Peptides against a protein of PDB entry 3JWR. Designs and how they scored, part 134

Target 1, 323 residues: chain A of PDB entry 3JWR
Amino acid sequence: TRELQSLAAAVVPSAQTLKITDFSFSDFELSDLETALCTIRMFTDLNLVQNFQMKHEVLCRWILSVKKNYRKNVAYHNWRHAFNTAQCMFAALKAGKIQNKLTDLEILALLIAALSHDLDHRGVNNSYIQRSEHPLAQLYCHSIMEHHHFDQCLMILNSPGNQILSGLSIEEYKTTLKIIKQAILATDLALYIKRRGEFFELIRKNQFNLEDPHQKELFLAMLMTACDLSAITKPWPIQQRIAELVATEFFDQGDRERKELNIEPTDLMNREKKNKIPSMQVGFIDAICLQLYEALTHVSEDCFPLLDGCRKNRQKWQALAEQ
Target 2, 298 residues: chain A of PDB entry 3JWR as posed
Amino acid sequence: TRELQSLAAAVVPSAQTLKITDFSFSDFELSDLETALCTIRMFTDLNLVQNFQMKHEVLCRWILSVKKNYRKNVAYHNWRHAFNTAQCMFAALKAGKIQNKLTDLEILALLIAALSHDLDHRGVNNSYIQRSEHPLAQLYCHSIMEHHHFDQCLMILNSPGNQILSGLSIEEYKTTLKIIKQAILATDLALYIKRRGEFFELIRKNQFNLEDPHQKELFLAMLMTACDLSAITKPWPIQQRIAELVATEFWEQGDQVGFIDFVCTQLYEALTHVSEDCFPLLDGCRKNRQKWQALAEQ

## One batch from the design tools (peptide; made by RFdiffusion4, then SolubleMPNN)

Design b2_p9_8_s1 (from b2_p9_8, 8 letters changed)
Fold by OpenDDE base, seed 4:
Structure b2_p9_8_s1 (fold): chain B 323 residues (1-323), chain A 9 residues (1-9)
Amino acid sequence: as target 1 above (323 residues)
Amino acid sequence: EKEEILEFY
């Protein structure tokens, strides 16, 4: 395609030029092509292209395929969300120095997972999918959409000309896919809630050990969630804009819940309760985000900007809630 | 209220 030709022929700017190592990164000003270039840079600077002998054209095609399989009519859970999740992962790996704590396969899997974790998202949550009796709800009992996202990820990885994992051994391939699956599934907040207590307790007791395979898996799950939620850590103007996108998508779901399911939406999904957004954001930060970024910062102090951003945004939301 | 927030993100 013309898009592939343009991407494959383009000079890929440095990570410094693209600012993709910054936790404060914003994609708002970037074209789709530039987001693809950023993605290439992430793979390159993480040594994934070299270590796994990725062909440039194949990587370009894969990136474009991933981007293509996000819906444009979804306000938040689109390519830009996936891209920002991956960028946060990249920043956490590089600036946050998590790279030194992980294997190349784990890094490869996390980056693929971050980019792929919401593939073909429909702008509705698992609860809606289940309540609407969607065919996907018959295939999977839990983490319905996350299973679907992984299926889409696998489909793309196995598509002709998109096989960025072709340089891996059979064992490396199996390991990578396992980690990708676990990472994508970990983005289900329901699973995060179930598992985070173990992680926080290990950190609190100073018993956290990445050499333990179970704890490694747990950490990768927490890291995925931290990147997935990273909008809450962004500079206030960026946070506000993203919160508007999230609210738009949630209100769209709430409107559909009223119309299609004949149910009253929760406050979070209720357009009529827009005035509760600030207080709900404070509640979300307190219940979900703060402890995660605190724990992540304990694993690597260089991840502090995520925690700091989260705290700053909590203050901003609290101020709005008090008006 | 906090439990409800968790189901939607």
Scores: peptide ipSAE 0.102, ipTM 0.820, DockQ to the pose 0.649
Fold by OpenDDE base, seed 1:
Structure b2_p9_8_s1 (fold): chain B 323 residues (1-323), chain A 9 residues (1-9)
Amino acid sequence: as target 1 above (323 residues)
Amino acid sequence: EKEEILEFY
């Protein structure tokens, strides 16, 4: 395609030029081509292209395939969300110095997972999928959408001309796929809530050890969630804009719940309760976000900008809730 | 309020 030719022939700017190492990064001003160029830079600067002998054209095709398999009519869970998740992962690995704590296969898996974690998202949550009796709800009992996202990820990785993992040994390939699956499934907040207590307790007791395979898996799951939720850490203008996208998608679901399921939506998904967004954001930060970024900062102090951003946005949302 | 937020993200 013309898009592939343009991407493959383009000079890829440095990470510094693209500012993709910054925790404060915004994609709002970037074209789709520029987001793809940023993605190439992430793979290159993490040494993934060299270490796993990726062909440039194959990587370009894979990125474009991933981007194409996000829906354009979904307000938040689209390519830009996946791209921002991956950018936060890149920043956490580089600026946050987590790269030195992980294997190359773990880094490869996390980056692929971040880009792929919401593939073919429909703009509705697992509860809606279940209540609507969608065919996917017949295949999976829990983490319905996350299983679907992984299936889409696997489909793309196995598609002709998209096989970015072809340079891996059989054992490396199996390991990578296992980590990708675990990482994508970890983006289900229900699983995060279930598992985070163990992680926080290990941190609190100073018993956290990345050399333990179980604790490593737990950390990768927490890191995925931290990147997936990273919009809450962004500079206030970025955070506010993303919160509007999330609200739009939730209101669209609420409208569908009324129309298709004859259900009154919850406050979060009720368009008429837009005035509750600031207080709900404060609640979300307190219940879900703060402890995670505190724990992550304990693992690597260079991740502090995520925690600081989250705290600053809590204050901003609280101020709006008081108006 | 905390439980409601968890169901939606």
Scores: peptide ipSAE 0.102, ipTM 0.829, DockQ to the pose 0.701
Fold by OpenDDE base, seed 5:
Structure b2_p9_8_s1 (fold): chain B 323 residues (1-323), chain A 9 residues (1-9)
Amino acid sequence: as target 1 above (323 residues)
Amino acid sequence: EKEEILEFY
């Protein structure tokens, strides 16, 4: 395609030029091509292209295929969300110095997972899919969408000309796919809630050890969630804009719940409750986000900008909730 | 309220 030719021929700017190592990064000013260039840089600077013998054209095609398999009519859970999740992962690995704590296969898997974790997202949550009796709800009982996202990821990875993992041994390939699956499934917040207590207790007790395979798996799950939710850590103008996108998607679901399911939406999904967004954001930060970024900062102090951003945004949302 | 947030993100 013309897009592939343009991407494959383009000079890829440095990570410094692209600012993709910054936790404060924003994609709002970037074209789709620039987001793809950023993604190439992430793979390159993490040594994934070299270590796993990726062909440049294949990587370009894969990136474009991933981007294409996000829906354009979804306000938040689109390519830009996946890209921002991957950028936060890159920043956490580089600036946050988590790269030194992980294997190359784990890094490869996390980056692929971050980019792929919401593939073909429909702008509705698992609850809606279940209540609407969608065919996907018959295939999976839990983490319905996350299973679908992984299936889409696997489909793309196995598609002709998209096989970025072709340079891996059979064992490396199996390991990578296992980690990708676990990482994508970990983005289900319901699973996060079930597992986070173990992680926080290990941190609190100073018993956290990445050399333990179980704790490694747990950490990768927590890191995925931290990157997935990283919008809450962004500078206030960026955070506020992303919160508007999230609210738009939630209100769209709420409208569909009324129309298609004859259900009164929850406050979060209710367009008429827009005035509650600030207080709901404070609640979300307190219930879900703060402790995660605190724990992550204990694993690597260089991740502090995520925690600091989250705290600052809590203050901003609280101030709005008091008006 | 906390449980509701989990279903949506």
Scores: peptide ipSAE 0.101, ipTM 0.822, DockQ to the pose 0.711
Fold by OpenDDE base, seed 2:
Structure b2_p9_8_s1 (fold): chain B 323 residues (1-323), chain A 9 residues (1-9)
Amino acid sequence: as target 1 above (323 residues)
Amino acid sequence: EKEEILEFY
């Protein structure tokens, strides 16, 4: 395709030029091509291209395939969300110095997972999928969409000309896929809620050890969630804009819940309750986000900008909630 | 109540 040719032939700017090491990064001003270039830079600067002998054209095709398999008519859970998740992962690995704590396979898996974690997202949550009796709800009992996302990820990875993992040994390939699956499934916030207590307790007790395979898996899950939710950490103008996209998608679901399921949506998904967004954001930050970024900062102090951003946005949302 | 709402994010 012309898009592939353009991407493959383009000079990839430095991470510094692209500002992809910045926790304050915004994609709003970037073209789709530029987001793809950023993604190439992430793979390159994490040494993944070299270490796993990725062909440039194959990587370009894979990135474009991933992008193509996000829906354009979904307000928030689209390519830009996945891209921002991956960028936060990259920033956490580089600027947050988490790269030094992980294996190359773990880094590879996390980056692929971040880009892939919401593939073919339909703008509705697992609850809606279950209640609507969607065919996917018959395939999976829990984390329905996350299983679907992984299936889409696997499909793309196995598609002709998209096999970015072809340079891996069989053992490395199996390990990578396992980690990708675990990481994508970990983006189910319900699973996060179930597992985070163990992570926080390990941190609190100063017993956290990445040399323990179970704790490593737990950390990768928490890191994925931290990147997935990273919009909450962004500078206020960016956070506010993203919150509007989230609200739009949730309200669209709520509208569908009324029309298709004949149910009254929750306040979060109720368009008529738009005035509650600030207070709900404060609640979300307090209940989900703050402890996660605090814990992450305890693992690596260089991740503090995420925590600081989250705290600053809490203050902004609180101020709006008081109006 | 807050936990149930948060599962929807």
Scores: peptide ipSAE 0.093, ipTM 0.812, DockQ to the pose 0.557

Design b2_p9_8_s2 (from b2_p9_8, 8 letters changed)
Fold by OpenDDE base, seed 3:
Structure b2_p9_8_s2 (fold): chain B 323 residues (1-323), chain A 9 residues (1-9)
Amino acid sequence: as target 1 above (323 residues)
Amino acid sequence: EREEILEFA
């Protein structure tokens, strides 16, 4: 395709030029081509291209395939969300110094997972899928959409001309897929809620050890969630704009709940209750986000900008909630 | 509110 030819022939700017090591990064001014170039730079600077002998054309095709398999008519859970998740992962690995704590296979898996974690997202949550008796709800009992996202990820990885993992041994391939699956599944907030207590307790007791395989797996799950939710850490103008996209998608679901299920949506998904958004954001930050970024900062102090951003945005949302 | 927060994902 012309798009592939353009991408493959383009000079890839440095990470510094692209500002992809910044926790304050915004993609708003970037074209789709520039997001793909950023993605190539992430793979290159993490030494994944060299270490796993990725062909440039294959990597380019894979990136474009991943991008293509996000829906354009979904307000928030689209390619830009996946790209921003991956950028936060890259920033956490590089600027946050987490790269030094992980294996190359773990880094490879996390980056692929971040880009792939919401593939073919339909703009509705697992609860809606279950209540609507969607065919996917018959295939999976829990984390329905996350299983679907992984299936889409696997399909792309195995598609002709997209096999970025062809340079791996059989054992490396199996390990990588296992980690990708676990990382994508970890983006189900229900699973995060179930597991976070163990992570926080290990941190609190100063017993956290990444040399323990179980704790390593737990950390990778927490890191995925931290990157997935990283919009909450962005500078206020960026945070506010992303919150509008999230609200739009949730309101669209609420409208469908009214039409298709004959139910009143929750406040979060009710467009008539948009005045509740600031207080709901404060609640979300307090219940889900703050402890996670605090714990992450304890693992690596260089991740502090994520925590600081989250705290600042809490203050901004609280001020709006008081008006 | 906790259930509502879980709807974020």
Scores: peptide ipSAE 0.077, ipTM 0.851, DockQ to the pose 0.788; fails the geometry check
Fold by OpenDDE base, seed 2:
Structure b2_p9_8_s2 (fold): chain B 323 residues (1-323), chain A 9 residues (1-9)
Amino acid sequence: as target 1 above (323 residues)
Amino acid sequence: EREEILEFA
């Protein structure tokens, strides 16, 4: 395709030029091509291209395939969300110095997972999928969409010309896929809520050890969530805009809940309750985000900008909630 | 409140 040719032939700017090591990164001004270039740079600077002998054209095709398999008519859970998740992962690995704590396979898996974690998202949550009796709800009882996302990820990875993992040994390939699956499934917030207590307790007790395989898996899950939710950490103008996208998608779901399921949506999904957004954001930050970024900062102090951003946005939302 | 928060992602 022309898009592939353009991407494959383009000079990839440095991470510094692209600002992809910045926790304050914004994609708003970037074209689709530039987001793809950023993604190439992430793979390159993490040494994934070299270490796993990725062909440039194959990587380019894979990136475009991943991008293509996000829906354009979904306000938030689209390619830009996946891209921003991956960028936060990259920043956490580089600027946050988490790269030194992980294996190359773990880094490879996390980056692929971040880009893939919401593939073919339909702009509705698992509850809606289940209540609407969607065909996917017949295949999976829990984490329905995350299982679907992984299936889509696997489909793309196995598609002709998209096999970015072809340079891996059989064992490396199996390990990578296992980590990808775990990482994508970890983006189900229900699983985060279930597991985070163990992580926080390990941190609190100073017993956290990445050399323990179970704790490593737990950390990767927490890191995925931290990147997935990283919009909450962004500078306020970026945060506000992303919050509007989230609200739009949630309200679209609420509208569908009324129309298709004949139910009154929750306040979060209710277009008529938009005035509650600031207070709901404060609640979300307090209940979900703050402890996560605090714990992450304890693992690596260089991740503090995420925590700081989250705290600053809490203050901004609180100020709006008080009006 | 917790059930509503689970829908944020």
Scores: peptide ipSAE 0.087, ipTM 0.856, DockQ to the pose 0.750
Fold by OpenDDE base, seed 4:
Structure b2_p9_8_s2 (fold): chain B 323 residues (1-323), chain A 9 residues (1-9)
Amino acid sequence: as target 1 above (323 residues)
Amino acid sequence: EREEILEFA
């Protein structure tokens, strides 16, 4: 395609130029092409292209395929969300110095997972999918969408001309896919809530050890969630804009819940309760986000900007909630 | 309330 030709021929700017190492990164001003270029840079600077012998054209095609398999009519869970998740992962790996704690395969898997973790998202949550009796709900009992996302990821990885993992050994390939699957599934907040206590306890007791395979897996899951939720850490103007996108998508779901399911939506998805957004954001930060970024910062102090951003946004939301 | 939190993001 012309898009592929343009991408493959383009000079890829440095990570510094693209600011993709910054935790404060915003994609708002970037074109789709620029987001693809950023993605190439992430793979390159993480040494994934070299270490796994990725062909440039194949990587370009894969990126474009991933992007294409996000829906444009979904307000939040689209390519830009996936891209921002991946960028946060990149920043956490580089600026947050988590790269030094992980294997190349783990890094490869995490980056692929971050970009792929919401593939073909429908703009509705698992509860809606289940309640609407969607065909996907017949395939999977739990983490319905996350399983679908992984399935889409696998489909793309196996598509002709998109096989960025072709340079891996059989064992490396298996390992990578396992980690990708676990990472994508970990983005189900229900699983996060289920598992986070173990992680926090290990941190609290100073027993956290990345050399333990189980703890490694747990950490990767927590890291994925931290990146997936990283919008909450962004500078306030960015946070507000993203929160509006989230609200739009949730209200759209709520509207559909009323019309299609004949139910009253929860406050979070109720357009009529827009005034509750600030207080709900505070609640979300307190219940879900703060402890995670605190724990992550404990693992790597260089991830502090995520925690700091989260705290700052909590204050901003609290101020709005008091009005 | 917890259910609502799970719906976020």
Scores: peptide ipSAE 0.089, ipTM 0.856, DockQ to the pose 0.756; fails the geometry check
Fold by OpenDDE base, seed 5:
Structure b2_p9_8_s2 (fold): chain B 323 residues (1-323), chain A 9 residues (1-9)
Amino acid sequence: as target 1 above (323 residues)
Amino acid sequence: EREEILEFA
């Protein structure tokens, strides 16, 4: 395709030029091509291209395939969300100095997972999929969409000309896929809520050890969630704009819930309750986000900008809630 | 409120 030719021939700017090491990064001003270039830079600077002998054209095709398999008519859970998740992962690995704590296979898996974690997202949550009796709900009982995302990820990885993992041994390939699956499934917030207590307790007790395989798996899950939710950490103007996208998608679901399911949506999904957004954001930050970024900062102090951003945005949302 | 947050998932 012309798009592939353009991408493959383009000079990839440095991470510094692209600002992809910044926790304050915004993609709003970037074209689709530039997001793809950023993604190439992430793979390159994490030594993934060299270590796993990726062909440039194959990587370019894979990136474009991943991007293509996000829906354009979904307000938030689209390519830009996945890209921002991956960028936060890159920033956490580089600026947050988590790279040295992980193996190359783990880093490879996390980056692929971040980019792929919401593939073919339909702009509705698992609850909606279940209640609508969607065919996907018959395939999976829990984490329905996350299983689907992984299936889509696997499909792309196995597609002709997209096999970025072809340089791996059979053992490395199996390991990588296992980690990708676990990482994508970990983005189900229901699973996060179930597992986070163990992570926080390990941190609190100063018993956290990445050399323990179980704790490593737990950390990778928490890191994925931290990157997935990283919009809450962004500078206020960016945060506010992303919150509008999230609200748009949720209200679209709420509208569908009324029309298709004949149910009254929750406040979060209810367009008529826009005035509740600031207080709901404060609640979300307190219930889900703050402890996670605090714990992550304990693992690596260089991740503090995420925590600081989250705290600052909490204050901004609280101020709006008091108006 | 906690149940509503689960809807992010």
Scores: peptide ipSAE 0.081, ipTM 0.852, DockQ to the pose 0.678

